# Ledger of designs, part 257: peptides against a protein of PDB entry 7AE7

Target 1, 321 residues: chain A of PDB entry 7AE7
Amino acid sequence: KVYKDLREFLEVLEQEGQLIRVKEEVNPEPDIAAAGRAAANLGKNQPAVFFEKIKGYKYSVVTNVHGSWQNHALMLGLDKNTSTKDQFYELNRRWDKFPVPPNVVKREAAPCKENVIDKDINLFEILPLYRINEQDGGFYISKASVVTADPEYPDDFNKLNVGTYRIQVKDRDRVGIQALAMHDIAVQLEKAEAENKPLPIAITIGNNPLVTFMASTPVGYNQNEYEFVGALQDGVPMDIVKSDLYDHLYVPAGSEVVLEGHIIPRVRTVEGPFGEFPGSYSGARLQCEVKIDRITHRTNPIFENLYLGIPWTEIDYLMAL

## One batch from the design tools (peptide; made by RFdiffusion4, then SolubleMPNN)

Design b2_p26_8_s2 (from b2_p26_8, 14 letters changed)
Fold by OpenDDE base, seed 3:
Structure b2_p26_8_s2 (fold): chain B 321 residues (1-321), chain A 26 residues (1-26)
Amino acid sequence: as target 1 above (321 residues)
Amino acid sequence: EEEKLKKELEEIEEENKKRVEAAEAA
């Protein structure tokens, strides 16, 4: 089984008993985090949790999408009871199919282009933002696949980076991003900042689960994560579409929300703290600031966000494979 | 059981690191 988008994957999770649907209206705090913790306490079979209605918001939230080995098996299109060893063997077998080039689809064929916001941008109107942890310094977007390119080689598709980074909401149209020196985005940002130029960015939310997986998996600077997604789909290309603002940035065609903008050169603002692990907070730091200039989104977009809870966090599964 | 899973995850991370290093060297 191959998935075009998050929605096709959530349907399979629900069919396999790996998704809990909460139909009653919940408070964004503390109910989302509390329900996530309750789901994690179900032991080895940690389901995704889908919240249909959040008080004060228009759209839905899903958490813990990658939160179990069963969900990872299903992501690979395997039986949910496939052993971790057999999942790893199959992942390795498919990895050797790299590169599998993506299909570039027309704008009209891309679900992420159904709606456009280019004026009076307000992230709170599109994303049901909440504090993941009680001591968080703000609202975080923790499962975004962030698309950037090498500013010296913008047309080199092999240098297109799709990565997962900690993103704090700073204002209606601004986010802080943690670009560590070990990340490919930091190399690209350094090149842009050397010339005092903005770095073009597309922050994509609610993707094909293999896109989210590959965005959390380190690859070589000259390797494209979308070509690995095609390999992990057993040789079926994924669908990508050109961004609206930038000719050189491509986003997953099925993304629920795409935030297009730029990293402001040589600006650093306070970001954090964030609870990366239960009871462990990374301190406040000076981080990069992104201006959001355009949003595209699917009708009734689903906000996929990270679940952080005991016993195992979703990040443990995303980093493990 | 958690320690066993953590060890299995650490072994997987180390194998992934070796694969990435091998792919960068090719």
Scores: peptide ipSAE 0.000, ipTM 0.321, DockQ to the pose 0.014
Fold by OpenDDE base, seed 4:
Structure b2_p26_8_s2 (fold): chain B 321 residues (1-321), chain A 26 residues (1-26)
Amino acid sequence: as target 1 above (321 residues)
Amino acid sequence: EEEKLKKELEEIEEENKKRVEAAEAA
């Protein structure tokens, strides 16, 4: 099975008994993190947790979407009881189909374009933001697929990068992003900052699960993550759409929320601390700052965020593959 | 079983790293 968006995947997770739906209103803190920990304690078959109602917010949260081998098997469109070995063999077989170029769809055909916010931007009105850990330095968007391009080669689709980075909310229309030197985004940012230019960026939230997977998987600088998504879909192209602000940036057509903006050149602000692992915090660092200039979103957008719990974090399943 | 799963995950991560390195060298 191939999934167009997060919603189709969540439907399958629910049908397969791999999603817990919390229908009662919860407090963002500590209830989301507490329910995630409780779900992790249900055993090896860790379900996704979908929170329908969050106090003080309009929209829903889902966490632990990739949080088990069963969820990973289902992401590949396999039986949920497929062994890790057989999942690995199938992943490898499909990987050899690279490249599978994506379909560029019209704006009118892209669910991520249903609603637009281009003034009075407030991230807190769109995303049910919460602290994952008590000692976190703020609210994090931890499972976004971030789209950037090479500013010297903006029309080279092979240099289009889709990566996962730690994003801290700073203000209504500002986020900090952790761009490490080993990331392709850091190479692209260095080129932009050399000329004191903004780097165009699209931060996409709530995607096709294979997009989120590939955004967390290292690939070559001249390899496009969307072409790997098509390979992992067994040769079925994924659907992408042009961003509203930038002709050279393409986003998943089915994204729940797209934050379009720019990295401010040569500005660094305090980011962190963040609890990457239970009881382990990365220190506060000076990181890049993004201005959000436009939001597009689906009606009733779902905020997909990372679960950090014991014994296995969702990041372990995203990075281990 | 968790140790086996962890080892399988580490093997997958190493194979993915080798694929990336091979793609960067091409």
Scores: peptide ipSAE 0.000, ipTM 0.295, DockQ to the pose 0.015; fails the geometry check
Fold by OpenDDE base, seed 2:
Structure b2_p26_8_s2 (fold): chain B 321 residues (1-321), chain A 26 residues (1-26)
Amino acid sequence: as target 1 above (321 residues)
Amino acid sequence: EEEKLKKELEEIEEENKKRVEAAEAA
């Protein structure tokens, strides 16, 4: 089984008993985080949790999409009871199919382009934002696939980076991004900042689960994560579409929300604290600031966000493979 | 701890404001 988008994967999770649907209205705080923690305590087969109604917001949230080995097996289109050993074997077998170039689809064929917001941008109208941890310094987007290119080689598709970074919402149209020196985005940002130029960025939310997986998986600077997604789809290309603002940035065609904008050169703002683990806060730091210039989104977009629970977080599953 | 963190955040915000003002004046 290959998934075009998050919705096809959530349907399979629900069919396989790996998704809990919460139909009653919840408070964004503390109910989302509390329900996530409760779901993690249901045992080894941690389900995704889908919140249909969130007080004060129009749209839904899903958490813990990658939060179990069963969900990882299903992501690979395997039986949910496939052993971790057999999952690793299949991942390695498919990895050898790299590169599998993506299909570039027309704008009219891309679900992420169903709606456009280019004026009076307000992230709080599109994303049901909440604090993941009680002491977080703000609202985080913690499961986005962030697309950037090399400013010196913008047309080199092999240098197109799709990564997962900690993103704090700073204002209606601004986010802070943690670009550490070990991240490929930091190399690209350094080049842009050397010339005092903005770095084009697309922050994509609610993707095909293999896109989210590859965005969290370290690859070489000259390797495109989308070509690995095609490999992990057993040689089936994924669908991408050109961004609206930038000719050289491509986003997953099925993304629930795409935030298009730029990293402001040589500006740093306070980001954090963030509870990366329960009881463990990374300190506040000066981080990059992104201005959001355009949003595209599916009708009734689903906000996919990270679950942080004890003892195993969703990050542990995303990074363990 | 929360009060200490709040003070550190306020100090960082003030330093950033000065950096932004210096960059806009340049």
Scores: peptide ipSAE 0.007, ipTM 0.301, DockQ to the pose 0.035
Fold by OpenDDE base, seed 1:
Structure b2_p26_8_s2 (fold): chain B 321 residues (1-321), chain A 26 residues (1-26)
Amino acid sequence: as target 1 above (321 residues)
Amino acid sequence: EEEKLKKELEEIEEENKKRVEAAEAA
């Protein structure tokens, strides 16, 4: 089984008993985090949790999408009861199919382009934002696949980076992003900042689960994560589309929300604290700031966000393979 | 509130499990 988007994967999770659907209206805080902790305590199955109605917001949230070995098996299109050993064997077998180039689709064929916001941008109107942990310094977007390119080689598709980074919402149209020196985005940002230029960025939310998986998996600077997604789809190319603002940035065609903008050169603002692990907070740090200039989104977009609860967390499953 | 939500999720999970077991037996 191959998935075009998050919605096709959530349908399979629900069919396989790996998704809990909360139909009653919940408060963003503390109910989303509390329900995530409750789901982690349901034993070995650790289902995804889908919140249909959130007080004060128009759209839905889903958490814990990658939060179990059963969900990882289903992501690979395997039986949900496939052993971790057999999942690892199949992952390695498919990894050797790299590169599998993606299909570039037309703008009109991309679900992420159904709606456009290019003025009066307000992230709170599109994303049901909440504090993941009680002590968090703000609202976080923690499962975004962030697309950037090398500013010296913008047309080199092998240098296109798709990564997962800690993102704090700072204002209606601004986010802080944690770019660590070991990440490809930090190399690209250093090149842009040397010339005092903005770094083009697309922050994509609610993707094909293999895109989210590859965005959390370290690869070489000259390797494209989309070409690994095609390999992990057993040789089936994924669908990508050009960003609206930048001809050199490509986003997943099926993304629920795409935030297009730029990293402001040589600006650092306070970001954090954030509870990366239960009982462990990374302190407040100076991080780079992104200006959001355009949003594209699917009709009734689903906000996919990270579950942080008791071990095993969703991060533990994303890093364990 | 958290205990109420936990109980509701446990009930939904038990219903989901029964649904899946019924589908696998068919």
Scores: peptide ipSAE 0.051, ipTM 0.689, DockQ to the pose 0.017

Design b2_p26_8_s3 (from b2_p26_8, 12 letters changed)
Fold by OpenDDE base, seed 5:
Structure b2_p26_8_s3 (fold): chain B 321 residues (1-321), chain A 26 residues (1-26)
Amino acid sequence: as target 1 above (321 residues)
Amino acid sequence: EEEELKKALEEIEKKNKERVAAAEAA
């Protein structure tokens, strides 16, 4: 099976017994993290956890979407009991289908464009933000697929980067982003900062699970992650749509939330700490700052966020293949 | 299994609410 969006995947997870729906109102802290840890402790069949109601927020959270081998099998449209070996075999078989170019859909056909916020931006009104770990220096968006382009070659679709980065919420309309030198975004940012120009950015949340997977998978600088998503869909193209602010940025048509903005050139602000692993915090560092200039979102957007638990984090599953 | 999981989550949520309430009362 191929999924157009997160919602179609969550429906399959629920049908397959790989999603727990929490219908009662929860506190964002500590209940979300605690329920995630509980789900991880249930053994080998770690389900996604969907929180329908969060105190103080309007919208839902889902976590641990990629948090098991069963969920990975289902992501590939395989039987949930498919072995890790057979999943790897199938991934490799499909990888050889690269490139599978995406379909560019019209704005009116893209669910991520259902609602627009272009003034009085407040991330807390759209995202049920919570601390993932008790000692985190703030609220993190930890499972976003971040879209950037080469500022020297903005029309080169092969240089369009879709990556996963640690994002800390700094203000209502500002986030810190960890752009490490090894990331393609850092190359693009360096080019923009050399000219003292902003780097255009689209931070996409709640995607087709293969988009999230590919955003977490290193590819060549001249390879487009969306073309790999089509390969991993066994040759079925994914749907993308042009961003509202930038002609050269394309986002998944089915994204739950799209934060469009820019990295402020030559500005660095304190980011962290973040508990990447239980008991280990990456120290506070000076990181890039993004201003959010526009939000588009689906009606009743689902905030997909990373689960961090013992013994295996969702990151471990995303990186294990 | 799903009902047992739901019960286990409810028990953990209950214990966490009790811990938070105890921490706010301290």
Scores: peptide ipSAE 0.007, ipTM 0.393, DockQ to the pose 0.035; fails the geometry check
Fold by OpenDDE base, seed 4:
Structure b2_p26_8_s3 (fold): chain B 321 residues (1-321), chain A 26 residues (1-26)
Amino acid sequence: as target 1 above (321 residues)
Amino acid sequence: EEEELKKALEEIEKKNKERVAAAEAA
C-alpha cells in the first residue's frame, strides 16, 4: 500500500491495532509525554498515540507514529508482522529504484492548501505545543520535514533538501532551527549568509510517513529526498506542490501544516536545552532563527510530533536504517 | 496490551486532572 498523507497512514495503523486513540481531553503537559512513556513500556509492539482533544487547543496531536517495527512495516506497505530482516531487504530492493521523480500537483489539488494564514500568525493557534521533557527550554517541533534549496542553484531540483532538524518555538511567528555543519541546510545557509540574504524555508508537519523517514535519512547533496520517497513507494511517485511564497520550494501535497518563511541572515539566538532522552539534555546553543511569513494547513490539522522515551525512542526507528 | 495502555492513559489523565484541580484551588 502507498499512502498519500499522514491520515491514510493513521487509518491503517488504527485498523492494524497500531494506533491508540485518546478521546478524553488531556492536558498538553504532562499528559502527552506521559502517554508516550506509557506506550514505550508496552514492549515491542508500540502503537502510535492519537490525542483527539487537548486542553486549551483546537486541534489534535499524534505521537509515536514511527515508534515500532510493526509501524515501520506498515509504512513500507508490508504486513505488520514482517520480520526486521525482510523489511530491510525490501527497503534495499526499493532503494535501487532511485530516482522516482515526484508528481507536481496543482495548488487546488493539494490538501495542505485548504486553509491559509498570512496575517496575525500565531503558531499556538495551529499547533498544540507542549514540552516533551520537564527541563526542556521550550516547545519543540521534532518531526518536521524542512525544505530548503541551494540559493546559487534555486532551480536545481536535485539540490532541493528535505531534512529533519530540531525546531524550538521562540514566539508566535518565530522558531529556532538547529542547522549543523554536516547538514545540507548548513551549506545552503552559508551561501545565503555570505550575501547577507534570507534563506527561504518551508517547515512541513504531518507528512506521508516515508517523507518523514527520508527527511531523517542522510542522502547526497545532489540527491532529492522526494525521489527516494518514490523509490520506497516501489516506483509510485509522491505528490508535491509548489510553496506559496517561493517558486523553487516544493512541499508534500498532503502535509497537515506548512510553515513558510525565511532564516534570518547572520542572526543567532539561544536554543535549548532539549532532552534528547529522559535525563540527557543537549546544552543551550546559539542557533538560527526563522521568521514564519505564511501558514497553509489542512482543515483540522493533526500535529505530528516526536515521542521521546525510554528505552526505545521513535528516533531509534527513524535512524536505525 | 492496548487495554493496559488505555488504562494507564486513563490513570495519567485522572492524576493530571486532580493535579490541575489542586493547582487551581491553591
Scores: peptide ipSAE 0.019, ipTM 0.450, DockQ to the pose 0.035
Fold by OpenDDE base, seed 2:
Structure b2_p26_8_s3 (fold): chain B 321 residues (1-321), chain A 26 residues (1-26)
Amino acid sequence: as target 1 above (321 residues)
Amino acid sequence: EEEELKKALEEIEKKNKERVAAAEAA
């Protein structure tokens, strides 16, 4: 099976007994993080946890979407009881289909374009933000697929990067992003900052699970993650759509939320601390700052966020393959 | 499994209410 969006995957997880729906209103803190820890304690068959109602917010949260080998098998459209060995075999078989170019859809056909916010931007109105860990220095967006291009080669689709980065909410329309020197985004940012130019960016939230998987998987600088998503879909192209602000940036057509903006050149602001592991906090650092200039979103958007719990976190499943 | 998670969530909610009550009483 191939998934067009997060919603189609969540439906399959629910049908397969790999998603639990919390229908009662929860407090964003500490209930979401506590429920994530409880789900992680259920053993090897960890379900996703979907929170329908969050006190003080309009929209829902889902966590632990990639949090088990069963969820990973289902992501590949396999039986949930498929062995890890057979999942790896199938992944490798599909990897050899690279490249599978994405299908560019019209704006009117893209669910991520159902609603637009272009003024008075407030991230707290669209995302049910919460602290993942008790000592976090703020609210984090931890499962975003971040789209950037090479500013010297903006029309080179092979240099279009889709990566996962730590993003801290700084203000209503500002986020900090951790761009490490080993990441493709750091190369692109260095080029933009050399000329004192903004780097165009699209931060996409609540994607097709294979987009989230590929955004966390290192690939070559001249390889497009969307072409791997098509390969992992057994040769079925994924659907992408042009961003609203930039002709050279393409986002997943099915994204729940798209934050379009720019990295401010040569600006660094305090980011962190963040609890990357239980009881381990990264120190506060000076990181890049993004101005959000436009939001597009699905009606009743689902905020997909990372669960950080006991060892064998959702990250470990995303990076293990 | 859903009943075990509901039970775990109820136990977490109970522990959180107990912690809040203990912090307000301190």
Scores: peptide ipSAE 0.017, ipTM 0.436, DockQ to the pose 0.035
Fold by OpenDDE base, seed 3:
Structure b2_p26_8_s3 (fold): chain B 321 residues (1-321), chain A 26 residues (1-26)
Amino acid sequence: as target 1 above (321 residues)
Amino acid sequence: EEEELKKALEEIEKKNKERVAAAEAA
C-alpha cells in the first residue's frame, strides 16, 4: 500500500491496532509525555498515540508514529508482522528504484494549501506546543521535514534538500534551527551567508511517513529525498507542490502544516537545552534563527511530534536501517 | 494518574488485539 499523507497512514495504524486515540482533554504537560511513556511500556508493539484534545489549543497531536517495527512495516505497506530482516531486504530492493521523480501538483490540488496565514503569525495558534522533556529549555518541533535549496543552483532539483533538524520555538514567528556542519542545510546556509543573503526555508510538519523517514536518512547532496520516497513507494511518485513564497522550493502536497520563511543571515541566538536522549541533554548553543513569513495548513492540522520516552525512542526506528 | 492512564492504554491495546485477531479469523 502507498500513502498520500499522514492521515491515510494514521487510518491504517488505527485499523492494525498500532494507534491509540486519546479522546479526553489532556494537559500539554505532563500528560502527552506520560501517555507516550505509558504507550512505550506496552511492550514491543508500541503504538502511535493520537491526542484529539489538548487544553489551551485548538488542534491535535500525534506522537510515536514511527515508534515500532510494526509501524515501520506498515509504512512500507507490508504486513505489520514482517521481520526486521525482511523489511530491510524490501527497503534495499526499493532503494535501487531511485530516482522516481515526484508529481508536481497544482496549488488547488494540494491539501497543505487549504488555509493560509500571511499576517500576525503565531505558531502557538497552529501547533499545540509542549515540552517534550521536563528539562527542555523550550518548545521543540522535532519531527519536521525541512526543505531548502542550494542558493547557487536554485533550479537544480537534485540539490533540493529535505532534512530533519532540531527546531526550538523562540517567538510567535521565530524558531531556532540546529544546522550542523555535517548537514546539507549547513552547506546551503554557508553559501547564503557568504553573500549576506537569507536562506529560503520551508518547515513541513505531518507528512507522508516515507517523507519523514527519508528526511531522517542521509543521502548524497545531489540526491533528492522525494525521488527516494517514490522509490520506497515501489515506483509510485509522491505528490509535491510549489511553496507559496519561493519558486524553487517544493513541499509535500499532503503536509499538515507548512511554515515558510528564511534563515536570517549571520545571526546566532541561544538555543537549548534539549533532551536528545533520555537523561542526556545537549547544552545551550548558538544556533541559526528562522523568521516565519507565511503558514499554509490543512483544516484541523495534526501536529506530528517526536516521542523521546524510555525504553527506546522513536529515533531508534527512524535511524535503525 | 500515570497508572490510570497506563491501565486505560493496556485496555485499549487488549481491545485492539482482539479486533485484529477477529479480523484475521474472518
Scores: peptide ipSAE 0.023, ipTM 0.412, DockQ to the pose 0.016

